# Peptides against a protein of PDB entry 4AID, part 205

Target 1, 242 residues: chain A of PDB entry 4AID
Amino acid sequence: FDIKRKTIEWGGKTLVLETGRIARQADGAVLATMGETVVLATAVFAKSQKPGQDFFPLTVNYQEKTFAAGKIPGGFFKREGRPSEKETLVSRLIDRPIRPLFVKGFKNEVQVVVTVLQHDLENDPDILGMVAASAALCLSGAPFMGPIGAARVGWVDGAYVLNPTLDEMKESKMDLVVAGTADAVMMVESEIQELSEEIVLGGVNFAHQQMQAVIDAIIDLAEHAAKEPFAFEPEDTDAIKA

## One batch from the design tools (peptide; made by RFdiffusion4, then SolubleMPNN)

Design b2_p28_7_s1 (from b2_p28_7, 11 letters changed)
Fold by OpenDDE base, seed 5:
Structure b2_p28_7_s1 (fold): chain B 242 residues (1-242), chain A 28 residues (1-28)
Amino acid sequence: as target 1 above (242 residues)
Amino acid sequence: MAPAQPYLTAPVPQDLIEEWAAEIAAAI
């Protein structure tokens, strides 16, 4: 197997992006690790548009399959079949920044699946899932104008903290999730306790700066492992008006 | 909204990760 791996230090944690071992049947597949949190992102896209397709059919599914071999207090048996509230929210969190980055006129079905394989109880899989989904799309050959990076920013003891642990987040006055490209912020989601707009805007800038290392890591992985770009010429929508 | 309580997942055995990765790969 031709396994490609990129490893970076990011926010005092090791981020690993790996491809070529798992889900090789996907157009793109990335195993991402931060601490002991592990996610698999897969990207699959149809090679043709369905007849009469009028919208871009992107589906993003984030799933945390809990193999809880034991009643840990708070461990609910997820009923097989419905996304949890978290899974629904994180699926949207991943969808929002990636959807606008597809080439206009591309209406082939795209499925992104992010699966949490392991959770260390320190590193939230959502940010890792966003990064992995971005990487999987960049590897897929889909007409995706990524990568995106993502970061969570906390405010602890009067400082910005990149990707705070779940325990540090209990002391944080900010839960700020940012996603963006190298050039632009694409999405901001924030929960804030009694902070100035200046601190929040500074947090968005901090996030966007800190995610560049992830963007660069995805680019480096893609240079070595991306599939050939899918030959898609958008129909010149201006030519139909002549 | 209340912060989604972290699901306490025990470390998934590597064999199960591989099996599940194979299931995902077979569904794709």
Scores: peptide ipSAE 0.045, ipTM 0.517, DockQ to the pose 0.016
Fold by OpenDDE base, seed 2:
Structure b2_p28_7_s1 (fold): chain B 242 residues (1-242), chain A 28 residues (1-28)
Amino acid sequence: as target 1 above (242 residues)
Amino acid sequence: MAPAQPYLTAPVPQDLIEEWAAEIAAAI
């Protein structure tokens, strides 16, 4: 087993990104840990396009599994079938920033699955799932122009807090989720209570600064563990307009 | 509203995800 691991301190918590132990049949697979919250992200992509495929077929599926349900709040025995509201929202949260980063014209089937394996009741698996999905895609060889980083920003006691705990979030006047590349913010999702636009914009900038350490950690992991890039030539869409 | 992107027709089999999850649960 060629196990690669990157460990960083991030917002006063240890973030671990591991590959090569589990899910080796996937194109990319990352076991990510923050505190005692643990997620598995897997990326799988088809090596050919389906005939008549008109759109980019990306599916992101975030799942909180029943074996983790002893530690997941509201993790009642999820009957196999329909995603919860949380799983649907987090699947979209992961999808939104990654979808634009695939090479234009790539229409091979791509599946990203994020499975919550453990929850510590402090660290929400959504941010960790975004980071893990980004890392798994960067390792996969898919034509993905990542990595993305992600961060949650709170506003507690008149200061920005990186990835507030679920308890700190009860006192937070802001729930700001940001995802981006090294150079650009790709997605903002925000719930705000009585804060100025200046504080919110400052929170987006704070998030983008704080996610750079995660982006660098994914790059370092990919330099040591990424598969060879899938040979894909983008359709020259400019040649069809002449 | 961005058009709802259609879900893929062939997800990773749920049994493989459960197998991988069980392998991890045994390794944690």
Scores: peptide ipSAE 0.028, ipTM 0.595, DockQ to the pose 0.020
Fold by OpenDDE base, seed 3:
Structure b2_p28_7_s1 (fold): chain B 242 residues (1-242), chain A 28 residues (1-28)
Amino acid sequence: as target 1 above (242 residues)
Amino acid sequence: MAPAQPYLTAPVPQDLIEEWAAEIAAAI
């Protein structure tokens, strides 16, 4: 197997992005690890548009599957093939920042699947899933104008904390999830307890600064492991509005 | 010559994702 791996220290934790071991049939596939939390992201896209496709058919599916249940607390066999509330929310968190970054007029079917394989009880797989999905898309050759980075920011003892543990989050006055490109913030989600707007805006800036190392790690992985870009010429839809 | 790996041009079936995930979950 031609296994390519990028490893960085990020917020006092080791982040590993790996490709080429599994899911080689996908357009992009990334095994991502932070601490002992492990996710598999796969990206697959259709090589043609369906006749009469009017909208961009992106599907994002985050899953905490039963095979990981031995390493996920409360991972009882949910026999019901419907996403949990958490899986639905995290699927949307991943979808929101990536959807705008596809080339305008691209209407081929895209599937992004993020599967939690292990959970360490410290590192939430949502941030790791966002990073892994970004990396898988950058490797795929899809017309995706990524990478995105993502970060969670806490406010503990009067300081910003990058990707607080689940235990540190109990003491945090802020749950701030930020996703963005190198140049722009694409998404902010926040739950805040009695903090000033200045502290929150400072948290967004801190997140965007701290995610640059992840963006650079995805770029370095893609330079070594990306597929050839899919030849896509957008129809000039702007010529119809003149 | 390594066999040409099948290239998926459609969404990955859920069973394959679960198979790949199970292979890794058994190795970690």
Scores: peptide ipSAE 0.041, ipTM 0.590, DockQ to the pose 0.024
Fold by OpenDDE base, seed 4:
Structure b2_p28_7_s1 (fold): chain B 242 residues (1-242), chain A 28 residues (1-28)
Amino acid sequence: as target 1 above (242 residues)
Amino acid sequence: MAPAQPYLTAPVPQDLIEEWAAEIAAAI
């Protein structure tokens, strides 16, 4: 097995991105670990467009499996067959920043699946899932103009906190999730209590700065483990509208 | 107070807030 691994210290936690051990049948597959939270991201894309496909058919599914449910808050209340509110929300958090980064005119089916394998009760799988999905897409050979990074920012004791624990979040006046490329913020989602706009904007900037180490880690992993880029030529009709 | 690890926790740098607010204000 040709296992490639990147390890960084990020927010005082060890982030590990691994490929080549599991889900090798996917176009891209990344096992990501932060603390003891573990996710598997898989990316699969069709090698042809469906006849009459008018839009880009991207599907993103975040899933917290029942075998991890003993470690996942609220996991015991999941009825088989319907996504939880959290799974639906996190699927959207992953979808929003990645969707614009596909090459214009690419209308092949893309499926991204993020599966929570373990939860440590400190590190939320959502941020890790965003990072893992980005990495899996960069490894896949799909025409994806990533990577994205992601970060959560809290506001605790008058300071920004990178990826605060679930316990630190109880004391936080901000839950700010940011995703972006090296050059741009692509998505912001925020819940804020009694903070100025200036503190929130500073939190977005702090998140974007702190995610660069993750972006660099995905790039380094991709240089060693990415598949050959899928040969895609956009139909001339979508190139003429740039 | 343990020194806030600058990579983990940072007070709001006022200069950075002003820069970022100016960039946003120039983009809208």
Scores: peptide ipSAE 0.007, ipTM 0.308, DockQ to the pose 0.035

Design b2_p28_7_s2 (from b2_p28_7, 14 letters changed)
Fold by OpenDDE base, seed 5:
Structure b2_p28_7_s2 (fold): chain B 242 residues (1-242), chain A 28 residues (1-28)
Amino acid sequence: as target 1 above (242 residues)
Amino acid sequence: MAPFQPYLYAPVPEELKEKWAAEIRAAI
């Protein structure tokens, strides 16, 4: 197997992005690891548009497998057949920043699946799932104007903390999730406890700065392992030629 | 080397950046 791997230090943790070992039948597939939390992202897209397709058909599905459930808080009683509240929320969290980055006029079916394979009880798989989904799309050859980066920011003892552990989050005054491109912040989700707007805005800026290393790591992986770009002519060619 | 990835280096349209900036200002 031709396995490509990118490794970076990110917020005092090792982030690993790997392709070429698992899910080789997908258009893109990335195994992402942070600490001992492991996710598999797969991207699959149709090579033709369905007759009469009038909207962009993107589906994002985040799932925690039953073999990982014994190590996931609240995982012990998943009824087969419906996503948990967490799986539904994280699926939307991943969908929101990737949906607007597909080239205008692309109406082929796209499916992104993020599967939690291992959880270390320290690193939440949501941020790792966003990064892995971004990387899988960049490898796929789909007309996706990525990568996106993502970060969680905490506020602990009067300082910003990048991707706080589940234990550090108990002492945090902020749960701030940010997604963006190299150039722009796209999405902010925040829960705050009596913090100033200045601290929150500073947290958004901190997140956007810290995600650049992840964006660069996805680009480096794609330059070595991406498939041939899907031959697609966008409806608006002026936006890509600038 | 992988083939050139045109979408990886494509600029994000300014209209999208303006939209996101407005959404962020409304969420904070």
Scores: peptide ipSAE 0.338, ipTM 0.861, DockQ to the pose 0.792
Fold by OpenDDE base, seed 3:
Order: sequence, then C-alpha cells, then structure tokens
Structure b2_p28_7_s2 (fold): chain B 242 residues (1-242), chain A 28 residues (1-28)
Amino acid sequence: as target 1 above (242 residues)
Amino acid sequence: MAPFQPYLYAPVPEELKEKWAAEIRAAI
C-alpha cells in the first residue's frame, strides 16, 4: 500500500491525516484521527455532467456507524434508516464551507461521505470530519479551491480553548465553530453565554490562526498524494486569473 | 513527484471574502 501520513500537534492533541490504506476506489479518501476519535472521509465525483444539469449536485453525508454509536453520547443503536438530527446538522456544517469553493460552472455529481469509525468521548467527530472532508477533496483531483480548516473554540476560565473536550465544553461560555481558508474566515456557528462582541471576534481570530497548521498539513499531504487534477474549463476564468 | 495542483493554490475571489465577512458579522 502506498500510505501517506501527516502528523501534527494541534491544540495539545495529535492530529493524524492518512491516505492510501482504505477506500482506494474513491477519488479522495482520508482517515483522520484526533486522540482516539477516528473518521473516514471519502470524496467521489462524476467524470461527466448529466444532460440538462442546471445546478451543482453536491451531496454531503455525515454518518455515525452503529458500532461507534454505542459509545457516542446520545447515540442510539440506529436501525438502518433516516439520518439523525445530529447527522443532518453536521452534514450541513461540512457542506456550508466546501460548496462555495468549487469552480464556477462545475456541475458534475460530487459525493462527500464522512463516517465516524471511533469516538473517544473527548474529541468531537464534527471538527475532525470537516478537516477530513477538506483533505479528501484536495486529494481527489476535483476542481475544489481548498483546503479549508476548521476549529471549535471554547471560553473557559477567561481564556480561549482550542477544540475543548466534551467535559471542558460543560464549563465553556462559548461554543464557536469556525471554518476558513488560509486567507479568510468562511463560516461561523456560535452559541454564546453573556460574552462581549470583542471576546467573540477574538475567538474567531483565534480559530482562524489555529487552523493554519491544519491547512498546511492538508497542503503537505496533497503535495505528496493528490491525484492528477480533473481537466475542467470553468465558465468564468476571472476567478482563477485574478 | 506529485502533479501540479492548480486548485490547491487558487486565490479565493474577493467577492466571496466580502460575502463571508458580511455573514460573520450577522452571526455574531
């Protein structure tokens, strides 16, 4: 197996991004690990557009597998069926920052699947899933102007905490999820308890600074393991030539 | 050697950055 791996220290935890061992039939596939939480992201895209396709057909599916669900807080043994509310929300959370970064005019089917394989009860699979999905797209050869990074920020004892544990989050006055590129913040989702706008804006900036190490790790992985870029002519070249 | 990755280094259009900055200010 031609296995490529990037390992970084991130918020006092080891983040591992791995490709080439599993899901080799996908265009991109990344096994991401933080602590003992493990996710598999796969990206698959059609090599042609369907006749009469008028919109960009991106589908993002976050899934918590039944074998992991017995360990996940609030995870029920899901009978094979409809996504839970959590899976639906996290699927949207991953979709929002990746959708705008596809080259304009690309209308081939794209499917991103993030599967939780293991949960350690400390590290949330949602942030890890965002990172893994970004990495899988960057490896795929799809016309995706990534990577994105992602981070969660807490406010505990008057300080910012990067990717707080589920126990640290009980004492946190902020749940701030941020996604962005190297140059820009793209998405913010926040639940805040009686904090000033200055503290919240400081949290967004802290998240964006801390995600640079993840963005750099995805770039390094892609420079060693990405497929040949899919030959696509965009409808609007001004966005690539500026 | 890995192939050149044109999309990995593509600049984000300024119009998108302005849009995201407005969305962030509305979410805080």
Scores: peptide ipSAE 0.312, ipTM 0.846, DockQ to the pose 0.759
Fold by OpenDDE base, seed 4:
Structure b2_p28_7_s2 (fold): chain B 242 residues (1-242), chain A 28 residues (1-28)
Amino acid sequence: as target 1 above (242 residues)
Amino acid sequence: MAPFQPYLYAPVPEELKEKWAAEIRAAI
């Protein structure tokens, strides 16, 4: 197997992005690890548009598998066959920043599946899932103008904390999830306890700065392991000719 | 090296950046 791996230090933790060992039938597949939390992202896209397809058929599914569920908070309450509330929310959290980055006019079916394989009870798999999904799309050859990065920012003891642990989050006055490209913040989700707008904006900027290392890691992985780009001519060529 | 990935280096349209900036300012 031609296994490619990128490893970076990120927020005092080792982030590993791996491809080439698993899910080789997908267009893109990335195993992402932070601490002992492990996610598999797969990207699959149709090589043709369905007749009469009028919208972009992107599906994003975040899943915490039953074998990991015994280690996942609330995993015991998963009714078989329906996404949990968390799985639904995280699926949307991943969908929001990736959807607008597909080339305009691309209406082939795209399926992104993020599967939590392991949870360490410290590192939430949502951020890792966003990163892995971004990486899997960049490897796939799909017309995706990624990568995106993602970060969670906490506010603990009067300081920003990158990707706080679940225990640090209990003391945090902020749960700020940020996604963006190299150049722009795309999405912010926040739960804030009595913080100034200045601190929150500073948290967004901190997240965007800290995600650059992840974006660069995805680019480096893609430059070594990406498939041939899908031959697609966008209807609006002005967006690629700049 | 992998093949050149044209989409990986495609600039994000400024209109999208402006939209996102407006959405963020409204969310904070």
Scores: peptide ipSAE 0.350, ipTM 0.867, DockQ to the pose 0.801
Fold by OpenDDE base, seed 1:
Structure b2_p28_7_s2 (fold): chain B 242 residues (1-242), chain A 28 residues (1-28)
Amino acid sequence: as target 1 above (242 residues)
Amino acid sequence: MAPFQPYLYAPVPEELKEKWAAEIRAAI
């Protein structure tokens, strides 16, 4: 098996991005690990557009399988087949930053699936799922102008904390999830308790700075393991505005 | 080395960056 791996230290934790072991039938597949939390992201895209397709058909599905769910807090009897509230929220959290980065005019079906394989009870799989989905798309050959990075920022004892543990988050006055490219912040989701706008903006900037190492790690992995780019000519939509 | 990845190095359109900056300023 040709396995490619990138490892970085990120927020005092080891982030590992691995490809080539699992889900080889996907266009892109990444096993991502942070601490002992493990996710598998797969990206699959159709090689043709459906007749009459008028919108971009992206589906993102985050799922916590029962084998991981036995360790996940609140993992009471997942009725097979209905997404939990968490799975629905995290699926949207992953969808929002990736959707606008597909080349305009691309209307082939894309499916991103993020599966939690292991949970350490410290590291939330959502941020790791965003990173893994970004990496899987960059490896796939799909017309995706990634990578995205992502980070969670807490405010604990008057300081920013990168990717706080689930226990540190109980003491945090901020739950700030940021996604972005190398050059720009794309998405902010925040729950804030009595903090100034200055502290929140500082948290966004901190997140964007800290995600650069992840973006660079995805680029390095893609330069070694990405598939041939899908031959797609974007519709020259700028030629209709001239 | 993997094949050249044109989309990996494609610049994000400025219109998208402006849109995101406006959405962020409205969310804070």
Scores: peptide ipSAE 0.357, ipTM 0.872, DockQ to the pose 0.805

Design b2_p28_7_s3 (from b2_p28_7, 14 letters changed)
Fold by OpenDDE base, seed 5:
Structure b2_p28_7_s3 (fold): chain B 242 residues (1-242), chain A 28 residues (1-28)
Amino acid sequence: as target 1 above (242 residues)
Amino acid sequence: MAPYQPYLDAEVPEELKEKWAKEIREAI
C-alpha cells in the first residue's frame, strides 16, 4: 500500500493527515486524526459538465455514523434518514470557505463527504473535518485554489487557547471559529461573552497565524500524493495568476 | 520534480480577498 502521512504538533496535540489506505475510488481521500478523534474526508468530482448547468454544483455532507454514536454526545437519538442539527450546521461550516476557492467557470459536480469514525469526547470533529475536507480537495486534482486552514479559539483565564477541549470550552468566554487561506481570513463564526472588540480581533489574528502550520502540512502532503491536476480552462484568464 | 500543482500555487484573486475582508468587517 502506498500510504503517505504527514504528522505535526498543533496546539499541543498531534495532528495526523493520511492518504492511500482507504477510499481509493475517490478523487481525494484523507484520514485525519487529532487525539483519538478520527474523520474521513472524501472528494469526488465529475469529469464533464452537465448540459445546461448554470451554477456550480458543490455538495458538502458532514455525518456522524451510528458506529460512533455510542461515544458522541446526543448520538443515541439519531432518527434514520435526516441529518441532525449539528450535522447540518457543520456541513455549512465546511461549505462556506471552500465554495469561493473553485476556479471561476468550473460547473462540474463536486461532492465532499466528511464522516466521523471516532470521537474522544475532548476534540470536536468540526475543525478536524474542515482540515480533512481541504486536504482531500488538494489531493483530488480538482480546480480548487486551496488549501484552507481552520482553527477554534477560546478565551480562558485571560489568554487565547487554540482548539480548546470540550471541557476547556465550558470555562471559555469565546467560541471563535476561523477559516482562511495562507494570505487571507475568509470566514469568522463567533459566540462571545462580555469581551472587547480588541480581544475578538486579536483572536481572529491568532487563529490565522496558528492555521499556517496546517496549510503547510496539507501542501507537503499534496506535493507527495496529489493526483495530476484536472485540465480545466477558466472563463476568466485572471482567475489563475501564474 | 513535484508534479506541477497549478491550483495549489495559484494566487487567490485580489477581488475575492477584498470581498472577504469586507464581509468580516461587517460580521464583527
Scores: peptide ipSAE 0.148, ipTM 0.735, DockQ to the pose 0.656
Fold by OpenDDE base, seed 4:
Structure b2_p28_7_s3 (fold): chain B 242 residues (1-242), chain A 28 residues (1-28)
Amino acid sequence: as target 1 above (242 residues)
Amino acid sequence: MAPYQPYLDAEVPEELKEKWAKEIREAI
């Protein structure tokens, strides 16, 4: 099996991005690990547009499998079939930054599935899921102008903390999730306890700086393991205005 | 393998950067 792996140290933790072991039937598939939290992201896209498709049909599905859910905080044995509140929120969190990065006029069906395989009770799978989804799309050959990086920022004892543990988050005055490209912040989601705008903006900047190592790691993985780019020509939107 | 260059090196449209910068300023 041609297994490609990128490993980086990130916020004092080892981040591993791996492809080529599992889910090889997907257009892109990435096994991502941080600490002992493990996610599988898969990207699949249709090679043609459906007749009469007028919108971009992107579906993002984050799921915590029941074998992992028995170890997830607040993970009751969920009956199979309905997304939890957490799964719904994280699916949206992943969707928000990736959706705008598809080439304009691309209306082929795209499915991104992020599956939590293991949870260490320290590292939240959401950030890892965002990174893995970005990497899987970059490997797929889909017309995706990624990668995105993502980071969580805490504020503990008057300092920024990159990807705080679930225990460090209890002492944090900030839960700031940021996603972006190399050049731009694309999404901010925040819960803040009485912090100045200056500290919050500094947290966004800190997140964007810290995610560059992840973006570079995805690029390096894609250079070695990406499929050939899907041949897509943007609809000449200027030809319809004549 | 040709690098995934056409999309990995695609510049994010400035309009999107401006939109996101606005959304960030409105969310803080």
Scores: peptide ipSAE 0.088, ipTM 0.664, DockQ to the pose 0.690
Fold by OpenDDE base, seed 3:
Structure b2_p28_7_s3 (fold): chain B 242 residues (1-242), chain A 28 residues (1-28)
Amino acid sequence: as target 1 above (242 residues)
Amino acid sequence: MAPYQPYLDAEVPEELKEKWAKEIREAI
C-alpha cells in the first residue's frame, strides 16, 4: 500500500496523520492519532449534481463506535440507531467550519464521516475529528478551500493550555474551541467561568497561532497524497480571484 | 503542481472573514 504519514509535535503531544491504509474506496481518508486517541475521517463526494438540486447537500456524521464505547467517558453501549447528543453536537462542530469553504455553486452530495476508533481518556476525539475531517477533504479532490485547523484552549493556573486533557479541563476556567484557516478564525465555541474579554480574545489568538502547525501538516500531506482536483467551474458571481 | 494546488491557494472571500469576525464577537 502507498501509505503517506505526517507526524508533528503539537501541544507537547505527537499528532499523526496517515492515509493509504484504510478506507481506500473513499475520495479522501485519514487516520488521525493523538496520544492513544484514534479517529478515521472519510470524505466522499458525488461526481455529478442531482437534477433539481437547489442547496449544497453536505452531511457530516461524527460517530463513536460501540467497540470504543468502553473507553469513552459516558459511552454507554449505544443501541444501533439515532446519534447520541454528543455525536450530534460534535457533528455540528465539524460541519460549521467546513461548510462555508466549499466553492460556491457546488451542489454535489458530500459525505464526511468521522469515526472514533479508540479513546485514551486524555485526548478528546472532537478536535482530532475536526483535524482529520479537514485533512480527508483536502486529500479528496473536492472543491474545498481548506485546510482548516482546530484547537481547544484551557485556562489553568493563570495560563493558556493547548488541547488540555480531560483531567486538566476539570481545573480549567475556559473551554474554548477555535477553528480557522491559515489567515482567519472562522468559528469560536466557548464555555467561560468569569474571565475577562482580554483573556478570551488572547485565547482565540493563541488557538489560531497554535493551529498553524496542523494546517501546515495537512498541506504537506495533501502535496504528497491528494487526488487530482475535481474539475468544477464556479458560477461567475463569485470572483474567486485566482 | 501539487494535485490540490487550485483549492489550497484559494483566498477566502473578505465577506466571509467579516461575517466570522462578527460571529466571534457575538460568541464572547
Scores: peptide ipSAE 0.210, ipTM 0.762, DockQ to the pose 0.621
Fold by OpenDDE base, seed 1:
Structure b2_p28_7_s3 (fold): chain B 242 residues (1-242), chain A 28 residues (1-28)
Amino acid sequence: as target 1 above (242 residues)
Amino acid sequence: MAPYQPYLDAEVPEELKEKWAKEIREAI
């Protein structure tokens, strides 16, 4: 197997992005690991547009498989067939930052699936899922102007904490999820307990700075492992400054 | 070496950046 791997230290944890071992039938596939939490992201896109397709048909599906659920906090046997509230929320969390980065006029069906394979009870798979989905799209050959990075920021003992553990988050006054490109913040989701706007804005900036290492890691992986880009002529030529 | 990736780290339109910056200011 031609396995490509990027490893970085990120927030005091080892982040591993791997391709070529699993889901080789997908257009892009990334196995991402942070601590002992493991996710598989797959990207698949149609090679033609459906007749009469008027919108961009992106589907994002985050799944915590039942075999991982025995290690997920609150993991009652999720009945097969409906996404949990968490799975629905995380699917949207991944969708929001990736959707606007597809080249304008691309209306081929795209499916992103993020599957939690392992959970360590410390590292939430959501941030890892965002990173893995970004990487899988960058490898796929789809007309995707990624990567995105993502980070969670906590506020513990008067300091910012990058990707706090589930236990550190119980003491955190902030749950701030940020996604962005190299040069722009795209999305902020926040739950805040009586913090100043200055602290929150500082958290957004901190997240954006800390995600650069992840963006660079995805770029490096793509430069070594990406497929041939799909032959697509964008409707808006200004969307790709070379 | 992978083939050239024309979309990888491509400059996004300024209109999108302005939109995101507005949405962020409204969310904080």
Scores: peptide ipSAE 0.425, ipTM 0.889, DockQ to the pose 0.772

